# Peptides against a protein of PDB entry 4LZF: the designs that were tried, part 44

Target 1, 155 residues: chain A of PDB entry 4LZF
Amino acid sequence: GGRLVVFPNGTRKELSADGQTVKVMFFNGDVKHTMPDQRVIYYYAEAQTTHITYPDGMEVLQFPNNQTEKHFPDGRKEITFPDQTVKTLHPDGREESVLTDGTIIQLNPDGSKVIQFNTGQREIHTADFKRREYPDGTVKTVYSDGRQETQYPTG

## One batch from the design tools (peptide; aimed at target 1 V24 F27 N28 A47)

Design b2_p24_8_s2 (made by RFdiffusion4, then SolubleMPNN; from b2_p24_8, 12 letters changed)
Fold by OpenDDE base, seed 4:
Structure b2_p24_8_s2 (fold): chain B 155 residues (1-155), chain A 24 residues (1-24)
Amino acid sequence: as target 1 above (155 residues)
Amino acid sequence: MTEEELKEREEKNLKELAEEEAAL
């Protein structure tokens, strides 16, 4: 059978019969589960936050506001916001946000920004210009000096 | 609570557990 240990401070430790599952219920309401697959699930009672650590080094944080953060072993972070927007932070400093409407916003390490709209339009922001690319091949550029240029598709 | 504060809380709980286990 399993084993339950109750400590004087009120912390409880439950071990499965096979010893592969360990559940610690801390006196402050926190809970730590060690699973047979070696993932560790920690629940912070006061913060109502769950932290999952995987044996490959992946980590998942689940917050009470329904925000979820994934920390990948490669250093990438993926944040799912309560509104279901997904933001990915890459180790190279690139950030990508995928909105629920399918719009993708990319922030590049050079400070440029690219927005891929769900309509197929693309907007590129640099220090020197904002450029809108249309599905028909039309490109409109507004330069920082106020100059505007329209490039029409070569039909 | 920040992630750091959560980690500190966990570390404190684990330390106290280790002390309780060592006292058995």
Scores: peptide ipSAE 0.421, ipTM 0.904, DockQ to the pose 0.942
OpenDDE base, seeds 1, 2, 3, 5: peptide ipSAE 0.419, 0.417, 0.413, 0.417; ipTM 0.904, 0.902, 0.902, 0.902

Design b2_p24_8_s3 (made by RFdiffusion4, then SolubleMPNN; from b2_p24_8, 13 letters changed)
Fold by OpenDDE base, seed 4:
Structure b2_p24_8_s3 (fold): chain B 155 residues (1-155), chain A 24 residues (1-24)
Amino acid sequence: as target 1 above (155 residues)
Amino acid sequence: MTEEELKEREEENLKLLEEEEAAL
């Protein structure tokens, strides 16, 4: 059978019969679950936030506003916002946001930005220019000096 | 609460649990 320990401060510890599952219910309402697969699930009662740690070093935070953050062992972070936009933060400083409409926004470590629109258009922002690439192969560039160029597809 | 504040709260709870377990 399982074991329940009730401490004087009101904290409760439940052990499964096999000892592989541990549930601690803290006096302040927080809950810690240690699972047979070595996942640790911590619930912060006041913040209504869940923190899951995996044995491989992955971490998942679930916030009450439906934001979810995944911290990967490689240092990558993936944030799913309440609107279901997914933002990935790479260890090299690159950021990628995938919008619900399929638009992808990439921020590069060099400060450049690339927007891949769901229409197939692509916009590249650098210190020197903004460039719009169209599905037909047309490329429009607006340079920081105000110069504009249009490159037409080789037909 | 920041992630750091949450972690501190967890650490405090764990410390208190360890103290309660040691007192038994």
Scores: peptide ipSAE 0.411, ipTM 0.900, DockQ to the pose 0.940
OpenDDE base, seeds 1, 2, 3, 5: peptide ipSAE 0.410, 0.407, 0.404, 0.407; ipTM 0.900, 0.899, 0.899, 0.899

Design b2_p24_8_s4 (made by RFdiffusion4, then SolubleMPNN; from b2_p24_8, 12 letters changed)
Fold by OpenDDE base, seed 4:
Structure b2_p24_8_s4 (fold): chain B 155 residues (1-155), chain A 24 residues (1-24)
Amino acid sequence: as target 1 above (155 residues)
Amino acid sequence: ATEEELEERKKKNEEELREAEAAL
């Protein structure tokens, strides 16, 4: 059978019969589960937040507002917002947001921004210009000096 | 609570557990 230890401070430790699962119920309501796969599930009772750590170094945070954060071993972070927007932060400083409508917003380390619209249009923002690329091959550029240029597809 | 505050809370709970286990 399993083993239950109750400590004087009110913390409880439950061991499975095989010893592969450990459940700690802390006196403050927090709960720690160590699973057979060596993942650790920690629940913060007051914050209503779940923190899962994996043996490979992956971490998952689940917040009470339905935000989820994944911390990958490579240093990448993936944030799923309550609205289901997914933001990926790359170790190189690149950020990518995927909106629920399929729009992708990329922030590059050089400060440029690229928006891939669900319509197939692409918008590129740099220090020098904003450029919109259309599915037909038309490109419209608005430069920081106010100049506008339209490039038509070579038919 | 910040992530840091949560980690501190976890650390404290784990320390108190370790102390409680050592007292047995």
Scores: peptide ipSAE 0.453, ipTM 0.908, DockQ to the pose 0.942
OpenDDE base, seeds 1, 2, 3, 5: peptide ipSAE 0.450, 0.446, 0.444, 0.446; ipTM 0.908, 0.907, 0.907, 0.907

## One batch from the design tools (peptide; aimed at target 1 T11 V24 D30 Y42)

Design b2_p25_3 (made by RFdiffusion4)
Pose (drawn by RFdiffusion4):
Structure b2_p25_3 (pose): chain A 155 residues (1-155), chain P 25 residues (1-25)
Amino acid sequence: as target 1 above (155 residues)
Amino acid sequence: PPEPPPEPPRPPPPPPTPPPPPPPP
């Protein structure tokens, strides 16, 4: 029916009957679970933070302010902030934010960006210009040289 | 057989990433 082991330093270990699951309760209040599938779940008592390591290389952190950070094996990092904005950082430097109101912000490492407003408008920023596209088909552009352009709808 | 020495606890975790600035109007 399993075992409990208590070490001189105060660390406790609990093994399942099949030995597949191991729970370690450290003297400092930290808790580690090792699961049969080799996931490792670590709880930091003082920091009140959970760190989960998956066999496929994925790591997940849960912070006490309810912020979650996911690290994918390829280097991608996904952050869910408390407000539930999801921000994805790619290793090449691209950043994408999907806010809960529906706004999407795409940032390129060269500094260009595309913003998709929940209102249906779209904004493009490049080295040459800033452009806004409207649902009615109107396009407004401000160029680096200061000129401004309005492209009216066909209708 | 005797149990091996106890496993030490991990060092502290990294801090959370700060939030981005608010989106433009």

Design b2_p25_3_s1 (made by RFdiffusion4, then SolubleMPNN; from b2_p25_3 with P1G P6A R10P T17L P25A)
Fold by OpenDDE base, seed 1:
Structure b2_p25_3_s1 (fold): chain B 155 residues (1-155), chain A 25 residues (1-25)
Amino acid sequence: as target 1 above (155 residues)
Amino acid sequence: GPEPPAEPPPPPPPPPLPPPPPPPA
């Protein structure tokens, strides 16, 4: 059978019979599972949050509001919000949000922003202008000085 | 046998991030 160790502070440690699973039940209600595959599962009782760490450096956070965060070994983070929007934070500072309707929002390290709408329209924001590109080839640009320009498709 | 040492709880997790801003209208 398994082994149970009870610590003076009330923390309990359960070891499986095969010794491959360890469950620590802390006095504050937190739980730590060490699994045979070497993943470690923390449950934080007060925060009702689960934190999984993998041997390769991957981390997964599961929050009580149904938000999930994946922290990749390369420094990338992927956040799934409760509304199922997925935001990716890249190590270079680039951010990408994919909305449930298919809209993609990209924030670049230089501060520029690109929105790819589900309609096929694209909007580009820079320090110098805001530009809207339409599927028919029309391009509308509003410059930072307030000047506006419309470029029509050739054809 | 010797009394096992007390184990402290793990540190708290980071807080959740706020939702992304909506796309422009």
Scores: peptide ipSAE 0.037, ipTM 0.587, DockQ to the pose 0.763
OpenDDE base, seeds 2, 3, 4, 5: peptide ipSAE 0.033, 0.028, 0.033, 0.029; ipTM 0.537, 0.546, 0.541, 0.537

Design b2_p25_3_s2 (made by RFdiffusion4, then SolubleMPNN; from b2_p25_3 with P6A P9A R10P T17L P25A)
Fold by OpenDDE base, seed 1:
Structure b2_p25_3_s2 (fold): chain B 155 residues (1-155), chain A 25 residues (1-25)
Amino acid sequence: as target 1 above (155 residues)
Amino acid sequence: PPEPPAEPAPPPPPPPLPPPPPPPA
């Protein structure tokens, strides 16, 4: 049979009969499961948040608003928002957001921003200009000094 | 020997806010 240990602080520890599963029920309502695969599932009762840690260093956070965060061993983070937008934070400081309509927003480490619209249009933001590229090859640039330039496709 | 009393982990930080929507095409 399983074993139950009750600590003086009110925390309870349940061991499975095979000793492969450990369940700790903390006095504050938190719950920690250590699984046979060495995965640790921690539930924060007050925050209603689940934190899963894997032996390879992967971490998964599940928030009560249905947001999910994946923390990869390489330092990359992937956030799935409640609206199903996915934001990836790269170790080099690059950020990418993929919207449900297929729009991609990229923030580069230099502070530049690129938006790839689902229409095929692209917008580039730099310190010096904002540029809109159209599928027909037209390019409109607004410079930081207020100048505007339109480049037409060489037809 | 008696096991030391288990203590809960500190609460995680709140989730980040969603990114702002892109400008219209």
Scores: peptide ipSAE 0.043, ipTM 0.652, DockQ to the pose 0.581
OpenDDE base, seeds 2, 3, 4, 5: peptide ipSAE 0.038, 0.035, 0.032, 0.030; ipTM 0.602, 0.598, 0.596, 0.596

Design b2_p25_3_s3 (made by RFdiffusion4, then SolubleMPNN; from b2_p25_3 with P6A R10P T17L P19A P25A)
Fold by OpenDDE base, seed 4:
Structure b2_p25_3_s3 (fold): chain B 155 residues (1-155), chain A 25 residues (1-25)
Amino acid sequence: as target 1 above (155 residues)
Amino acid sequence: PPEPPAEPPPPPPPPPLPAPPPPPA
């Protein structure tokens, strides 16, 4: 059978019979599982949050509001919000949000923004212009000075 | 052999990241 160790502070440590799993039940209600695959699952009782750490440096946070965060070893973060929007924060400062309707919103480090609509239209926002690209190849640009340009598809 | 010392709980996790801005209209 497994082994149970009870510490003076009330923390309990349970070792599996095979020695591959360790469960620590802290006096504050937190629970730590060390698994055979070397992942560590920590449950914060007060915060009702689960934190999983992987041996490759991957981290997963699961919050009580149904938000999930993945922290990749390369510094990338992927957040799944309660509404199921997925936002990716890239190490270069680029941000990408994928909405539930399929719309993709990209924020670039230079402050430019690209919206890929679920209709196939794309909108590009820069300091100098807003540009709308249509599935038929039409491109409409509105410049910051009020100038407008329409490029028609070749054909 | 003596049992290992009682380990303290780790610090609390960071708060969730802020919600994304509302989708464009």
Scores: peptide ipSAE 0.042, ipTM 0.652, DockQ to the pose 0.868
OpenDDE base, seeds 1, 2, 3, 5: peptide ipSAE 0.042, 0.041, 0.037, 0.041; ipTM 0.654, 0.653, 0.613, 0.650; seed 3 fails the geometry check

Design b2_p25_3_s4 (made by RFdiffusion4, then SolubleMPNN; from b2_p25_3 with P6A R10P T17L P25A)
Fold by OpenDDE base, seed 5:
Structure b2_p25_3_s4 (fold): chain B 155 residues (1-155), chain A 25 residues (1-25)
Amino acid sequence: as target 1 above (155 residues)
Amino acid sequence: PPEPPAEPPPPPPPPPLPPPPPPPA
């Protein structure tokens, strides 16, 4: 049968009969499950947050506001926000957000930003300019000094 | 037999990251 261990601080540890599952109920209300597949599930009672750690180094955080974070072993992070926007943080410092309307926002390590709108327009932000590219081939550039240029599609 | 040592609770999780700002209109 299973075994229950009660610690002096009020923490309880339940061992399954096969010894492959361990449930620790901490005195503060936190719960730790160690599963047969070696994943560890922490429930933080105060934060109402679940943290799953996998043996390969993968981590999953589930927050009470429905935000989910996946921390990959390669250092990449994928965050699903409550509004279902998905943000990916890459190990090289690049960030990419995909909005529910299909807009893609890319932040590059050099500080530049690229927005691909769902309309097919693209906007590029650099230290020197903001540039808007239109589906018809028109390109509008606003430079940091206030100068503006419009390039029309070659007919 | 001596009582086993008490296990401490795990450290608190990191706070959630803020959402990205909306694209400019």
Scores: peptide ipSAE 0.048, ipTM 0.644, DockQ to the pose 0.712
OpenDDE base, seeds 1, 2, 3, 4: peptide ipSAE 0.044, 0.046, 0.024, 0.047; ipTM 0.640, 0.637, 0.555, 0.626

Design b2_p25_4 (made by RFdiffusion4; failed a check: a repeat of another design)
Pose (drawn by RFdiffusion4):
Structure b2_p25_4 (pose): chain A 155 residues (1-155), chain P 25 residues (1-25)
Amino acid sequence: as target 1 above (155 residues)
Amino acid sequence: ALAAEEAALAAELAAAHAKFAAITA
């Protein structure tokens, strides 16, 4: 039916009957679970933070302010903030944010960006211009040289 | 064998805290 082991330093270890699951309760209040599938779940008592390592290389952190950070094996990092904005950082420097109101912000490492407003408007920023596109088909552009352009809808 | 295991768990505790400190820096 399993075992409990208590070490002189106060650390406790609980093994399942099949030995597949191990739970370690460290003297400092940290808790580690090792699962049969080799996932490792670590709880940091003082920081009140959970760190989960998956066999496929994925790591997940849960912070006490309810922020979650996911690290994918390829280097991608996905942050869920407490407000539930999801921000994805790519190793090449691109950043994408999907806010709960529906706004999407795409930032390129060269500094260019595309913003998709929940209102249906779209904004493009490049080295040459800032452009706003409207649902009615109107396009408004401000160029680096200061000129402004309005492209009116066909209708 | 239990003494060695205790030492391994203590080292692992220290290593986990070092890694967590690097992440939160």

Design b2_p25_4_s1 (made by RFdiffusion4, then SolubleMPNN; from b2_p25_4, 15 letters changed)
Fold by OpenDDE base, seed 5:
Structure b2_p25_4_s1 (fold): chain B 155 residues (1-155), chain A 25 residues (1-25)
Amino acid sequence: as target 1 above (155 residues)
Amino acid sequence: SLKEEEERLQRELEELRAKLAEYLA
């Protein structure tokens, strides 16, 4: 059978009969589960937060407000907000947000911004210009010097 | 020993709490 150890401080450690599952119930109410697949599941009682660590180095946090954060081994972070917007933070400083309506917003380390609208239009923001690309191939650019230019599609 | 294991688990708890605090900052 399994084994249960109760420590004087109130912490409890439960081992499965096969030794593949370990459950630690800390005296403060926090819980740690070590699974056969080497996942470790932490539950922080006061914060009501679940923290899962994987053998490959991935970490997943699930917060009580339904926000989920995935921390990838390569340094990338993916945040799923309560509204289901997904924001990815890349190690190079690039940020990408995917909105529930299909809009994609990219923030680049150089400060430029690209918005791919759900309508098929694309907007590019740089220090030099703001450019709108339309599905028909039309491109409208407003330059920082105030000049405006329209490029029409080639037939 | 039981005492040593208890102390180890207590330290682990403290480390885990500190780690969580970083995520919640």
Scores: peptide ipSAE 0.266, ipTM 0.845, DockQ to the pose 0.893
OpenDDE base, seeds 1, 2, 3, 4: peptide ipSAE 0.264, 0.265, 0.256, 0.264; ipTM 0.844, 0.843, 0.840, 0.843

Design b2_p25_4_s2 (made by RFdiffusion4, then SolubleMPNN; from b2_p25_4, 17 letters changed)
Fold by OpenDDE base, seed 5:
Structure b2_p25_4_s2 (fold): chain B 155 residues (1-155), chain A 25 residues (1-25)
Amino acid sequence: as target 1 above (155 residues)
Amino acid sequence: DLAKEQEELEKELEELRKKLAEYLS
């Protein structure tokens, strides 16, 4: 069978018979599982939060409100909000949000914003203009000086 | 020994809780 160690402070450590699984039950109620695949699952009892660390350096946090955060080894972060919106934070400062309706919002490091609507339309925001691209190829641009231009599609 | 391992586990617990605080802040 397995092995159970009970420490004077109340912390308990349970080892599986094969030694591949280790469960630490801390005196404060927190639980740490070391799995055969080398992932570590930590449960914070008071916060009711699960924290998983992987051998490749990836970390996953699962919060009680159903929010999930993934921290990738390359520095990228992916947040799945309770409403199932997924926001990705890139190391270069770019942010991308994918809404449940299929809309994609991109915030670029230079301050520009690109919205890909679920209708197929795309809107680009820069310091100089706001541009709307339509599925038929029409492009409408409103410049910061108030000028408006329409580019019509070709056959 | 048992005392040393207990101390290390207490240290680990504190470090893990500190990490959580960083995520929640």
Scores: peptide ipSAE 0.251, ipTM 0.850, DockQ to the pose 0.929
OpenDDE base, seeds 1, 2, 3, 4: peptide ipSAE 0.248, 0.249, 0.241, 0.248; ipTM 0.849, 0.848, 0.847, 0.848

Design b2_p25_4_s3 (made by RFdiffusion4, then SolubleMPNN; from b2_p25_4, 18 letters changed)
Fold by OpenDDE base, seed 2:
Structure b2_p25_4_s3 (fold): chain B 155 residues (1-155), chain A 25 residues (1-25)
Amino acid sequence: as target 1 above (155 residues)
Amino acid sequence: SLAEEQKRLEEELEELRKKLEKLLS
């Protein structure tokens, strides 16, 4: 059978019969599970937040508002917001957001931005211009100096 | 000992709280 230890401060520790699972229930209400696969699940009672750590360095946070954050070993961070938008933060500073409607927004380290709309339109923002590309091949560019150009499709 | 283990767990709790504070910015 398993083993239960109750400490004087009120913290409780439960060990499974095989010794592979350990559950610590801290006196403040926090709970820590150590699993056979070496993942650790910690529940912060006051914050109602779950924090999972994996042996490869992966970490997952689950917040009470339904936001989830994944911290990858390579430094990448993936945030799933309550509205189910997924934002990826890359170590090089690049950010990518995928909206629920399929729109993709990319923020680049150089300050440029690319939006791929669910309509098939694409918008590119740079220091020099803002460009809109349309599915029919039309391209409209507004330059920082105020100049505007339209390239019409061929075919 | 039991006392030592309790102390270790208290220290772990404190470290975990600090981690949470950092994670919550």
Scores: peptide ipSAE 0.294, ipTM 0.858, DockQ to the pose 0.928
OpenDDE base, seeds 1, 3, 4, 5: peptide ipSAE 0.294, 0.287, 0.293, 0.293; ipTM 0.859, 0.858, 0.859, 0.860

Design b2_p25_4_s4 (made by RFdiffusion4, then SolubleMPNN; from b2_p25_4, 17 letters changed)
Fold by OpenDDE base, seed 2:
Structure b2_p25_4_s4 (fold): chain B 155 residues (1-155), chain A 25 residues (1-25)
Amino acid sequence: as target 1 above (155 residues)
Amino acid sequence: SLKEEEEELLKEEKELKEKLAKILS
């Protein structure tokens, strides 16, 4: 059978019969689970947050509002918001949000923004202009000085 | 000893809380 150790402070440590699983139940309600695959699952009772650490350095956070964060070993961070929008933060400073309707919003390190709409339209924001690209090849540009330009597809 | 293990667990808990606080900041 398993082994249960109860410490004077009320913390409990439970060992599985095979010794592959360790559960620590802290006196404050926090829980630490060490699994056979060497992942460690922390539950923070006060924050109601689950924190999973993997041997490869991957970390997963699950918040009480249904937000999930994945922290990758390469420095990338992926946030799944309660509305199921997925935001990826890249080590180079690029941010990408994928909305549930398929719209993709990209924030680039140079400050430019690109929106790929689910309709096939694309909008590009720079310091100098906002540009709307249409599926038919039409491109409308509004420059920062207020000038507008329309480029028509070569028919 | 059990006392040493308890102290180690308390230390670990503190470190974990600090990590969480950093993540939540």
Scores: peptide ipSAE 0.187, ipTM 0.819, DockQ to the pose 0.902
OpenDDE base, seeds 1, 3, 4, 5: peptide ipSAE 0.185, 0.174, 0.182, 0.180; ipTM 0.819, 0.815, 0.815, 0.817

Design b2_p25_5 (made by RFdiffusion4)
Pose (drawn by RFdiffusion4):
Structure b2_p25_5 (pose): chain A 155 residues (1-155), chain P 25 residues (1-25)
Amino acid sequence: as target 1 above (155 residues)
Amino acid sequence: SMDEEIAAIIEQSKVDSANQLEWLK
């Protein structure tokens, strides 16, 4: 029916009957679970933070302010902030934010961006211009040289 | 599900951590 092992330093280890699951309670209050499928779940007592390592290379951190960070094997990093904005950082430097109100912000490493407002408007920033596109078909653009342009709807 | 299992393990780890420090007293 499993075993409990207590070490002189105060660390305790609990093994399941099949030996597949191991729980380690460290003297400092940290808790580690090793699961049969080789997931490792580590709880940091003082920092009140959980770190989960998956066999496929994925790592997840849960911070006590309810922020979660997911690290994918390819290098992508996805952050869920407490407000539930989801921000994705790509290794090439692109950033994408999907806010709960529905706004999407796409930032390129060259500094250009596309903003999709929950209101249905779209904004594009490039080296040459800033552009706003409206649901009615209107397009407004401000160029680097200071000129401003309005493209009116066909209708 | 795996997510539910992980959440249960995290919650139990918090209790186990407190119990471990009391036991060491």

Design b2_p25_5_s1 (made by RFdiffusion4, then SolubleMPNN; from b2_p25_5, 13 letters changed)
Fold by OpenDDE base, seed 2:
Structure b2_p25_5_s1 (fold): chain B 155 residues (1-155), chain A 25 residues (1-25)
Amino acid sequence: as target 1 above (155 residues)
Amino acid sequence: SEEEQIQELIEEAKELSKEQLEALK
């Protein structure tokens, strides 16, 4: 059968009969499950947060507000917000947000911003200008000095 | 000692980082 260990501080440790599953119930209400696949599921009782660690280095955080964070072994982070927007943080400093309507917002390490709208329009923000690209090939640029330029499609 | 061994076997509760706590807000 299984084994139960009770520690003086009130922490309890349950071992499955096969020894493949370990459940630790901490004195503070936290719970730690070590699974046969070596993933560790830690529940923070006060914060109502679940933290899963995988043997490959992947980590998953689940917050009570329905936010989920994935920490990849390559240093990439993926945040799913309560509104279901997904934000990816890349190791090079690039950030990408995908909205539920399909709009993509990219923040580049150089400080530029690119918005790909679900309408097919694209907007580029730099220190020098804001540029709107239209599906028909029209490009409108507003420069930081107030100058405006329109490039019309050819053909 | 056996007591030291028992103490060594006591699992420590984890703490959330400041970043993780901020995400809870």
Scores: peptide ipSAE 0.038, ipTM 0.630, DockQ to the pose 0.031
OpenDDE base, seeds 1, 3, 4, 5: peptide ipSAE 0.027, 0.027, 0.027, 0.033; ipTM 0.583, 0.647, 0.619, 0.622

Design b2_p25_5_s2 (made by RFdiffusion4, then SolubleMPNN; from b2_p25_5, 9 letters changed)
Fold by OpenDDE base, seed 2:
Structure b2_p25_5_s2 (fold): chain B 155 residues (1-155), chain A 25 residues (1-25)
Amino acid sequence: as target 1 above (155 residues)
Amino acid sequence: SEEEEIQQLIEQSKEDSKKQLEELK
């Protein structure tokens, strides 16, 4: 019940029997799949990259180096790097990276940076200071003017 | 970056594929 069309340039178009799935195999090795759920899967043969587009505007890119990118309809981008670090780019300019060891790095639109270490230590970077918070409640601050302050936990 | 180069290749391939699909209609 399916239909195969072969074009003179070597491109092939396969239609499912129900007409809901369309596969185009281009002469260059690229493949386009249109699915019943209206997602479109592109495979780019030269780049060895898969690109999926969803009807809601979501996009997924899969690169040959195992990097994956998700582009959400709200403008958020999520990148999974080959090392499995996950970076989220927010529309407001905030960036968050989650490392495989559980460390979280946040870059804020104001230029501040927060690192939550897997050890429970936290580091805060601002224009005015760098602060290290320890699990025992000790806080060390280095100010931009070179002053250093240590706050000890109230035992 | 390598990512930007791949994105450009993807975009070019999309344009080429779209053009081919339109020529086949």
Scores: peptide ipSAE 0.023, ipTM 0.601, DockQ to the pose 0.051
OpenDDE base, seeds 1, 3, 4, 5: peptide ipSAE 0.021, 0.022, 0.023, 0.021; ipTM 0.515, 0.534, 0.600, 0.511

Design b2_p25_5_s3 (made by RFdiffusion4, then SolubleMPNN; from b2_p25_5, 10 letters changed)
Fold by OpenDDE base, seed 3:
Structure b2_p25_5_s3 (fold): chain B 155 residues (1-155), chain A 25 residues (1-25)
Amino acid sequence: as target 1 above (155 residues)
Amino acid sequence: SEEEEIQKIIEESKELSKKQLEELK
């Protein structure tokens, strides 16, 4: 059978019968689970936050507002916001947001921005121009100097 | 930010938990 140890300070330690799972319930309400797969699940009672640490260096934070953050070993961060928008932060400084409607917003390290709309339209923002690409092949460009160009699809 | 406050609480909680576990050895 499992073993329960109760310490004088109110902290409790539960050991599974196989000894592979350890649960520590601290007197402050914090809980630490060590799992057989060596992942550690920590619950912070005051913050109402769950923190999972994996053996490969992956970390997952679950916040009380339903935001989830994944910290990958390669330095990438993936944030799932309460509205279910998913934002990926890349180590090179590139950011990608996937909205619930399927729109993808890319922010590049050079300051350029690309929006892939769920309608199939694409918008490209650079220092020199703003360009709108339409599914029919029409491309409209507004240059920073005020020039406008329309490229029509080859019919 | 709320996230920064939570991170601070997490760090403090980790330190407390570590200390408690050391006192129990």
Scores: peptide ipSAE 0.055, ipTM 0.707, DockQ to the pose 0.051
OpenDDE base, seeds 1, 2, 4, 5: peptide ipSAE 0.027, 0.049, 0.048, 0.027; ipTM 0.624, 0.694, 0.693, 0.608

